# Ledger of designs, part 221: peptides against a protein of PDB entry 7BDX

Target 1, 212 residues: chain A of PDB entry 7BDX
Amino acid sequence: EMGAAACTLLWGVSSSEEVVKAILGGDKALKFFSITGQTMESFVKSLDGDVQELDSDESQFVFALAGIVTNVAAIACGREFLVNSSRVLLDTILQLLGDLKPGQCTKLKVLMLMSLYNVSINLKGLKYISESPGFIPLLWWLLSDPDAEVCLHVLRLVQSVVLEPEVFSKSASEFRSSLPLQRILAMSKSRNPRLQTAAQELLEDLRTLEHN

## One batch from the design tools (peptide; made by RFdiffusion4, then SolubleMPNN)

Design b2_p22_5_s4 (from b2_p22_5, 11 letters changed)
Fold by OpenDDE base, seed 5:
Structure b2_p22_5_s4 (fold): chain B 212 residues (1-212), chain C 212 residues (1-212), chain A 22 residues (1-22)
Amino acid sequence: as target 1 above (212 residues)
Amino acid sequence: as target 1 above (212 residues)
Amino acid sequence: PSGAKLGEKSIAPGAKLGKREE
């Protein structure tokens, strides 16, 4: 209980850039982000398939941790910190996104995907994530999720890869050969306007890359 | 472990006034400070007399909680919040300071005394604390501590009471009758310069009040 | 002038004191 309350407050205040700088300027940041990955991994491993008490203190604690990572990654210095000093956390987030089934732990997936997207704004971060083993298959696995917010954040991460020629060129053959085009086309017809727009923009970006 | 790390980061960033305002501006502040008191109480009750693993994760967690309370109380809006909305936490801190033996959990005592001193800057807070049952005996119990930092913060809290005529006049008879004058005089000869100065200033304040 | 007593901050281990700009 108390840990979840403290972590939730830290999540809330980490929306400030100055708070992110204060977190990173301390000698505790490395330890915090190391244990964050371990805690998130332990939580995901403890999730038996059926009963997510989504409102549990444990769930709220892990959501707050993922929210803190997202807010740190939202700031340029936070991205540079994560990419240079907390790569194990990025590896953990990628692994956990693969371990979670479609529809499982949706809120955590969204926060993790938001953190990866924020990291992908940093070119070193985008390179690191996209060069991770199984990254392209992972994107398609995640895009099979029934949740529109999960799919939205996957499409945004895919777009972040596609819009960077230096990164996309390395994986372009695998990407094109495995692209779930029918799934993305179905999303472009979604009743969710955010998902619809993200799918449409990605389809336009992909068409532009085929003509070049 | 993770809770202690998160709480330690929250403690660090709570040194900013803007972070304190952000904590208090959220809908989670009341819950956080309520559970804080309960957590500190549970920790103190779990301390068997002899072996404080002062470096334990539990100890670090509780120190961080007490540090957060201190930093919130360091700001005018934080004092007003604690006095108006978290009186149970103030009651808990007073109780815990009584339950801890001289020399026991010194670091926690210092943080709790710092929080009470900070609250005492608010006139409502000073009134509330000083009107608490057994407050004057508690000050003398705490002043028997062998630790110079504990004694220093007790003397500062005593000075905060003595310098407020509206508060001091209510308890002046009990205060004067039970005053450990020999102990304070011994502290005015301390080799610790901070303790020496605080004891000397308090003795000067007390002399000034006897001549008026 | 009641010199507004400044509350004392507790320093978290390894927290850089934000310089109060004087």
Scores: peptide ipSAE 0.071, ipTM 0.780, DockQ to the pose 0.075
Fold by OpenDDE base, seed 4:
Structure b2_p22_5_s4 (fold): chain B 212 residues (1-212), chain C 212 residues (1-212), chain A 22 residues (1-22)
Amino acid sequence: as target 1 above (212 residues)
Amino acid sequence: as target 1 above (212 residues)
Amino acid sequence: PSGAKLGEKSIAPGAKLGKREE
């Protein structure tokens, strides 16, 4: 309970850039993000048995941690910190996104995907995550999720890769050969307007890249 | 570990007034401070057996909680919040200060005393804590502590009471009859300059009140 | 003028006092 309450407050206040700077300016930041990765990993590994109630203190704690990472990554200095000093956390997030089944821990997936998208705004971050082993298969695995919000954040992350020629060129062959075009086309017809728009934009971006 | 890390970061960022406002502006603030009191109480009650290592994660967690309360109380809106909406936490702090033996949990005592001093800047807060049952005996109990920093913060809290005529007048008889004058005089000769000054100032304030 | 008592801040271990960027 107390840990979840403290993390939830820290998450809330981390929406401020000054708070992110304060978090990162301390000597505890590295340790905090290291333990964050371990805690998230331990939580995801525990899910195979107990259907942890989505509203449990433990779930709320892990959501708050993922929210903090997202908010840190929302700021330029936070992205730079994560990409330079907390790459293991990024690796953990990628791993955990792979470990989770479709429809499992949707809220956590969204937060993790938001953090990766935010990291992808940093060119070094985008390079780092896109060069991670199995990254493209992971995107398609995540895009198989029944949740529209998960799929939205996957499409945004895919778009972030596609819109960076330096990154996209390295994976263009694998990307084109494995692209779940029918799935993305189905999303472009979604009743969810955000998902619909993201899928349409990505399809337009991809068409532009085929003609170049 | 993770809870202590999160609380430590929250403590660090709570040094900002804007962060205090953000903490208090959320719907989680009341719950957080309620659980804070309970957590601190549980920790202090656990001390009779295990010499909790002063540097344990649990100790660090509780210190961070007390530090957050102190930093919230350092701000006018934070004092007003605590005095209006979290009086149980103030009662808990007073109780815990009584439950701790001289020389026990010095760092926690200091933080709790700092929080009470900060609350005492608010006239309603000063009234509330000074009207608490056993408050004056508690001050003298705490002033028996061998730690100079504990004694310093006690003297500052005593001074906060003495310097408020409306509050001091209610307890003046009990205060004068129980005043550990010899102890305060000994502190006025301390090699610790902060303790020495605080004891001298309090003795001057008391002399001024005897002549009025 | 009762000098407005300033609340005391506690410093978390290893919290760098954020340099106020001027």
Scores: peptide ipSAE 0.089, ipTM 0.779, DockQ to the pose 0.082
Fold by OpenDDE base, seed 2:
Structure b2_p22_5_s4 (fold): chain B 212 residues (1-212), chain C 212 residues (1-212), chain A 22 residues (1-22)
Amino acid sequence: as target 1 above (212 residues)
Amino acid sequence: as target 1 above (212 residues)
Amino acid sequence: PSGAKLGEKSIAPGAKLGKREE
């Protein structure tokens, strides 16, 4: 109970840039983000058996951790810190997104995808995550999720790759050959306006790259 | 490990007034301070047996909780919140200070005494804690501690009572009859300059009240 | 003048004291 409450408060206050700077300016930041990755990994590995109630203290604790990572990655100095000093946490997030089944831990997937998108605003971060082994197959695995919000954040991450010529050129062949175009076209007709818009914009960006 | 790391970060950032306002402006503040009291109480109750290493994750977690309470009480809106909405936490801190033996959990005692001193800056807070059953005996129990820093923070809390005529008048008879004057006189000769000064100032304040 | 009693802040381990702005 208390750990989840403390992490939830830390998550809430980490929406401030000054709080992110205070977290990162301390000598405990490296240790905190190392243990964060391990804690999230331990939680996902424990899910194979019992239906951990999504409202459990453990679930709320891990959601708060993922939220803190997202809020740190929302700030330029936080992205620089994660990409330079916490790459193992990024590797852990990519691994956990692969280990989770479609429809499993939707809230955690959304927070992790938001953190990766925020990291992708940094060119070094985008290069690092997009050059990860199995990154393109992982995007399509995640895009198979029935949850519209998971799919939305996958499409935004895909768009972040497609809009960077330096990154997209390296993966363009694999990307074009494996692109689930029918799935993205179905999303462009979604009743969810955010998903619809993100799928339409990505389809326009892809068309622009085929004509150049 | 992770809970202690998260609470330690929250403690560090709670030194900012804006972070204290953000903590208190949320719907989770009441629950957080309720569980904080329970967690600190559970820790102190667990100490009867095993020498919990002062460096344990649990000890660091409880120190961070006490530090957060102290930092919240350092701000005017935080004192108002604690006195109006978290009186049970103040009662818990008073109880735990009574339950701890001289020389036991010195760091925790110091943080709890700092929180009570900070609360005593608020006149309603000073009235509330000084009107607590056994408050005067508790001050003398704490002043028997061999630790100079515990004794310093007790003397500062005593001074906070003595300097408020509205509060001191209610307890003046009990205070004068039970005052460990020889102990305070010994502290006024301490080699610790902070303890020496606090004991001298309190003795001057007491002399001023005897002549009026 | 009874200087307004400033609340004491506790310093977390490894928290750099922000220099008080002088």
Scores: peptide ipSAE 0.081, ipTM 0.780, DockQ to the pose 0.077
Fold by OpenDDE base, seed 1:
Structure b2_p22_5_s4 (fold): chain B 212 residues (1-212), chain C 212 residues (1-212), chain A 22 residues (1-22)
Amino acid sequence: as target 1 above (212 residues)
Amino acid sequence: as target 1 above (212 residues)
Amino acid sequence: PSGAKLGEKSIAPGAKLGKREE
């Protein structure tokens, strides 16, 4: 209980850039983000046995941790810190996105995808995550999720890769051979306006790259 | 482990007034400070059995909680919140200061005494804590502690009571009858410069009140 | 050795005790 309450407060205040700077300027940041990855991994591993109530103190605790990572990655110095000093946390997030089944822990997947998208605003961050083994297959597997908010955040991350020629050129062959084009076309007809717009924009970006 | 790390980060960033305002402006503040009191009480009750290592994750967690309360009480709006909306936490701090033996959990006592001193800057806060049953006996019992830093923060709280005529007049008879004057005189000869100064100032304040 | 350093402690500025907040 108390740990989840403290993490939830820290998540709320981490929306401030000054709070992110204070977290990163302290001698506690490295240890905190290391244990964050381990705690998230332990939680995801526990899901194979118990239907943990999505509203449990443990679930709220892990959501708050993923929210803190997202808010740190929202700031330029936070992205630089994660990419330089917390690469293991990024690897853990990529692994956990692969371990979670379609429709499982949707809120956690959304927060982790938001953190990866925020990291992808940094060119070093985008290079690091896109060079991760199995990254392209992971994106397409995540795009099969029935949840519109998961699919939205996957499309945003795919767009971040596609809009960076230096990164996209390295994976262009794999992208073209494995792209779930019919799934993205189906999302461009979604009743969710945000998902519909993101799928349309990505289809336009992909068409522009085929003509150049 | 992770809960203690999160609370320690929240403690560090709570030194900012904007972070205190963000904590208090959220719908989580009441629940957080309620559970804080319960967690601190549970920890102090556990000390009667196990020599919990002073450097344990649990000890660090409770120190961070007491530090957060101190930092919230350091801000005017934080004092007003504690005095109006978290009186049970103030009662818990007073109780726990009575439950801890001389020399036991010195760091926690110092943080709790700092929080009460910070609350005492608010006139409603000073009235509330000084009207607590057994408050004057508690001050004298805490002043018997062998630790110079505990005694320093007790003397600062006593000075806060003595310098408020509206509060001191109600307790002046009990103060005069129970004041450990010989102990305060011994502290005015302490090798600790901060304790020595605080004891000298309090003795001067008390002499000034006897002549008026 | 989890020397978890104590966080920063805000001591309320010793605003001269003469004017308490109401």
Scores: peptide ipSAE 0.035, ipTM 0.759, DockQ to the pose 0.044

Design b2_p22_6_s1 (from b2_p22_6, 14 letters changed)
Fold by OpenDDE base, seed 4:
Structure b2_p22_6_s1 (fold): chain B 212 residues (1-212), chain C 212 residues (1-212), chain A 22 residues (1-22)
Amino acid sequence: as target 1 above (212 residues)
Amino acid sequence: as target 1 above (212 residues)
Amino acid sequence: SMIKKLQEQSKEDLKAFKERYA
């Protein structure tokens, strides 16, 4: 319980850029993020079936960890740190996103996707995650999630790829051939305004790319 | 391990006033500090004998907690919070300091003493801790510690009492009758310059009070 | 759009013994 409480507090204050810088400037950052990945992985591996105990101390702890990663990735120096010094953590996040079933651990998926999106703000980060094995299939796997927030963050991540020609060109063929267009079109008509907008924007971006 | 790492990071960033304010401004602060006291107490109660495993994850976790309390108490609003909303934590710290033997858990004692010292910066805090049952005997118990840092922080806390007439007057008789003067005099000749100075200052303050 | 920050406290710095003296 105390661990979850402490980690939750850390997550909260990590919303500050100064705090993120302080986190990264310390000698404990590398270890922390290494163990973070391991801890998240252990949590996901411990999940039996499709049911998540949302309110368990363990889940809250892992949520806080994922939140911290997200907040770190929200800062330029944090992105740089993650991409340079915590690639294994990024790999772990990608793996865990793949290992989770649709509807499973929704909050965790959202946090992890948010972290990846934040990382994708940097070209170096985007390149790294997009070049990970199975990245495109992973996106579509995630996009099959029934949760609108999950789908929203997937769409945003997809958009990050699409909007960067240097990245998109490397996977354009696979991307085009596997694009779940009907799914995205359906999302563009979602009652969730954020999801709807994200899907519409992505579709517009895709159209622009097809005409070029 | 992850808990200790997370808590250690929280401790580190809690050195910032803004972070302390963020900690306190959240809805989790009360719970956090409540559990903090319980966790520290559990740790101390779990100590068999006089040996502390300094490098255990558990000890590091508790050190971080004590450090966080110290850093919170270093801030005006933090002191106010502790004295108003976390008195049980203060009581726990006092209790734990009493339960630890000389030479036992030195680092933890130092952190706890630092927290109490910081709390004592506020008159309200000083009043509260000094009015705790057995406070004066506790000071002398702690002053018997072989560790110079422990003794230093005890002297500083004693000085906080001595320098505040409103507080000192309430216990002046007991204080004078039980003052380990020879011990303090010995400390004024310490090879540790910080300890030496603190002891000298306290002796000067005491002399001033005797002449008034 | 940058992802909204979720608030939790994170890093332990063992070096951050800040005593404030009044």
Scores: peptide ipSAE 0.040, ipTM 0.773, DockQ to the pose 0.075; fails the geometry check
Fold by OpenDDE base, seed 3:
Structure b2_p22_6_s1 (fold): chain B 212 residues (1-212), chain C 212 residues (1-212), chain A 22 residues (1-22)
Amino acid sequence: as target 1 above (212 residues)
Amino acid sequence: as target 1 above (212 residues)
Amino acid sequence: SMIKKLQEQSKEDLKAFKERYA
């Protein structure tokens, strides 16, 4: 319980840019993010057995960790740190997103996707993520999620790839050949206005790329 | 391990006034400090048995919690919060300081004493602490510690009481009758310059009060 | 001479943004 409470407070205060710099400025950041990845991995692996209630202290702890990573990635120096010094954590997040089933751990998926989106703001981060093995299939796997918020964050990450020519060119063939166009079109008609807008924008971006 | 790491980072960032305000501004502060007291109490109670190595994750976790409390108490709004909303935590700290033996858990004692000193900066906090049952005997118990840093922080807390006439007047009789003068005099000759200075200053303050 | 009580702090760390989840 206390660990979850402390981590949740750390998550809350990590919304501050100054706090992220403080987290990173200490000699403990590397160890923290290393253990973070291991903890998240252990949690996801534990889901194959007993129904860990989403409201458990363990779940809340992992959500807070994912939230901290997201908030760190939201800051320029945080993105730089993650891409330069904590690549194992990024690899872990990508792997965990692949290990989870559609509809499983929606909140965790959203937070992890938000963190990857934030990392993708940095060209170096976008390159690193997009060049990860199985990245394109992973995007489509995640886009099969029934949750609109998961799909929204997938679409945003896809858009980050599509809008960067240097990155998109490397995967354009695989991307075009596997694009779940009908799924994205269905999302463009969603009752969720955020999802609808994101899908429409992505479809417009894709149309622009086909004319070039 | 992860709990200790998260709490240690929270401790680190809590040195910022803005972070303390962020901790207190959320709806989670009350719960956090309630659990903090319980966790510290559980740790101290566990010391009666197996030698918990001071370098254990549990020890580090509790040190971080005590550090957070200290940092919160260092800030004006944090002192106000502790005195108004977290009195149970202050009672717990006072109790734990009494439960520990001389030379036991020196680092934890120092952090707890620092927190109480910070609370004593606020007159309301000083009144609350000094009116706690057994407070004066507790000060002398703590002053018997072989560790110079423990004794230093005890002397500073004693000085906070002595320098506030409204507070000192309520306990002056008990204070004067039980004052370990020879111990304080010995500290005024310490090779530790900080302890020496604190003891000398306190002796000067006490002499001034005897002339009034 | 009132000796002013000085604040005691224990540890420090710093910054950055895009999607925040608090």
Scores: peptide ipSAE 0.026, ipTM 0.772, DockQ to the pose 0.122; fails the geometry check
Fold by OpenDDE base, seed 5:
Structure b2_p22_6_s1 (fold): chain B 212 residues (1-212), chain C 212 residues (1-212), chain A 22 residues (1-22)
Amino acid sequence: as target 1 above (212 residues)
Amino acid sequence: as target 1 above (212 residues)
Amino acid sequence: SMIKKLQEQSKEDLKAFKERYA
């Protein structure tokens, strides 16, 4: 309980850029983010057993951890730190996103996807993520999720790849060959306005790339 | 391990006034500080059994909690919050300081004493602490500690009482009758310059009170 | 005599966010 409470408070205050800088400026950051990945991984592995209630202290703790990573990645120095010094954490997030089934741990998926999106703002981060093994299949796996918010953040991450020629060129062949176009088209007709807009924008970006 | 790491980071960033305000501005603060007291109490109670190594994750976690309380109390709004909404925590800190033996858990004692000292900056806080049952005996109990840093912070807390006429007048009789003058005089000759100075200043303040 | 505040401090470094969740 206390750990979850402390982590939740840390998550809340990490919304401040100054706090992120303080976190990273200390000598504890490396250890913290290393343990973060391990803790998240342990939690996801435990889901194969006792269905932990989404409202458990353990769930809250892991959500807070993912939230902290997201907020750190929202800051330029945070992105640089994650890409330079916490690659294992990024690898873990990608792994966990692949391990979770469609509809499973939606909130955690969203937070992890938000963190990856923030990392993708940095070209170095985008390169690192997009060059991870199985990245393109992972995107499509995640896009099969029934949750609109999960799909929204997947589409945003896809868009980050598509909009960066230096990155997209490397995966363009695989991307085009495996693109779940019908799924994206279906999302462009979603009742969720955010999802609808994201899908439409991505479709426009894809059309632009086909004409170039 | 993760809880300790999160709490340690929260402790570090709580050195900022803005972070303290953010902690207190949330709806989680009451619960957090309630659990903090319980956690610290549980830890101290556990010391009667297995001698936990000072370097354990559990110790680090409790140190970080005490550090957070100290840093919160360093801010005016934090002091007000503690005195208005977390009196149980203050009572717990006083209790734990009484429960710990001389030489036991020095670092934790120092952090708790620092927090109480910070609370004492507010007249309302000083009144609350000084009016706690057994406060004067507690001061002398703590002053028997062999550690110079513990004694230093006890002397500072005593000085806070002595320098506030509105508070000191209520306890002056008990204070004068039980004052370990020889101990304080010995501290004024300490090789520790901080302890020496604190003891000298307190002795001067006491002399001034005797002449008034 | 100004009662000095006691703080236990750790060091800071700062940068900017796109998606924030707290």
Scores: peptide ipSAE 0.026, ipTM 0.769, DockQ to the pose 0.103; fails the geometry check
Fold by OpenDDE base, seed 2:
Structure b2_p22_6_s1 (fold): chain B 212 residues (1-212), chain C 212 residues (1-212), chain A 22 residues (1-22)
Amino acid sequence: as target 1 above (212 residues)
Amino acid sequence: as target 1 above (212 residues)
Amino acid sequence: SMIKKLQEQSKEDLKAFKERYA
């Protein structure tokens, strides 16, 4: 309980760039983010059996960790730190997103996807994420999720790839051959306006790339 | 492990006034500080048997909590919060300081004393602490500690009382009748310069009060 | 617009008093 509360407070204050800088400027950052990855991994592995109450202290703790990572990645120096010094954490997030079933741990998926999206703002981060083994299959796996927020953040991550020619060129063949076009088209007609807009924009971006 | 790491980071960033304001401005502050008191109490109660390694994750966690309280109390709004909304935590700290034996959990004692000292900067806080049942006996109990840092922070807390006539007048009789003068005199000759200075200043303050 | 927008941020900042321990 106390761990979850403390971590939740840290999550809240990590919305500040200054707090992110303070976390990273200390000698504890590397250890913290290494343990973060391990903790998230342990949590996800524990889900296969017992329906841990979505509202458990353990869940809250892991959500807070994912939130902290997201907030760190929202800052330029935080992205640099993650991409240079915490690649294992990024690999862990990618792995966990793959290990989770559609509909499973939706809130955690959203937070992890948000963190990856923020990392993708940095070209180096985008390159690293997109070059991860199984990245494109992972995107489609996640896009098969019934949750609109998961799908929204997947589409945004896909868009980050599509809008960066240097990155997209490396995966363009696989991307085109495996693109779940019907799924994205269905999302462009979603009642969820955010999902609808994201899908429409992505479809427009893809069309623009085909004509160039 | 992760809880201790997260709490330690929160402790580090709580050195900022803005972080303290953020902690207090949220809807989670009351719960956090309530659990803080309970966690510290549980830890101290667990010490009676097993020599928990001073360097355990549990110890680190509790130290970080005490550190956070100290940093909160260092800020005006933090003192106001503690004195108005977290009196139970203050009561807990006072109780735990009494429950710990001389030489036991020195680092925690120092942190708890630092928090009480910071609270004592506020007249309302000083009044509340000094009016706590057994406060004066507690001071002397703590002053019997073999650790110089514990004694130093006790002397500083005593000084906070002595330098505030409105507070001192209420306890002056008990204070004078129970004052461990020989102990304080011995401290004024300590090889520890900080302890020596604190004891000397307190003795001077006491002499000034006797002549007025 | 190819502008990558930053996602959700949570922020805080500074001031000093007596005994801070970090």
Scores: peptide ipSAE 0.075, ipTM 0.789, DockQ to the pose 0.105; fails the geometry check

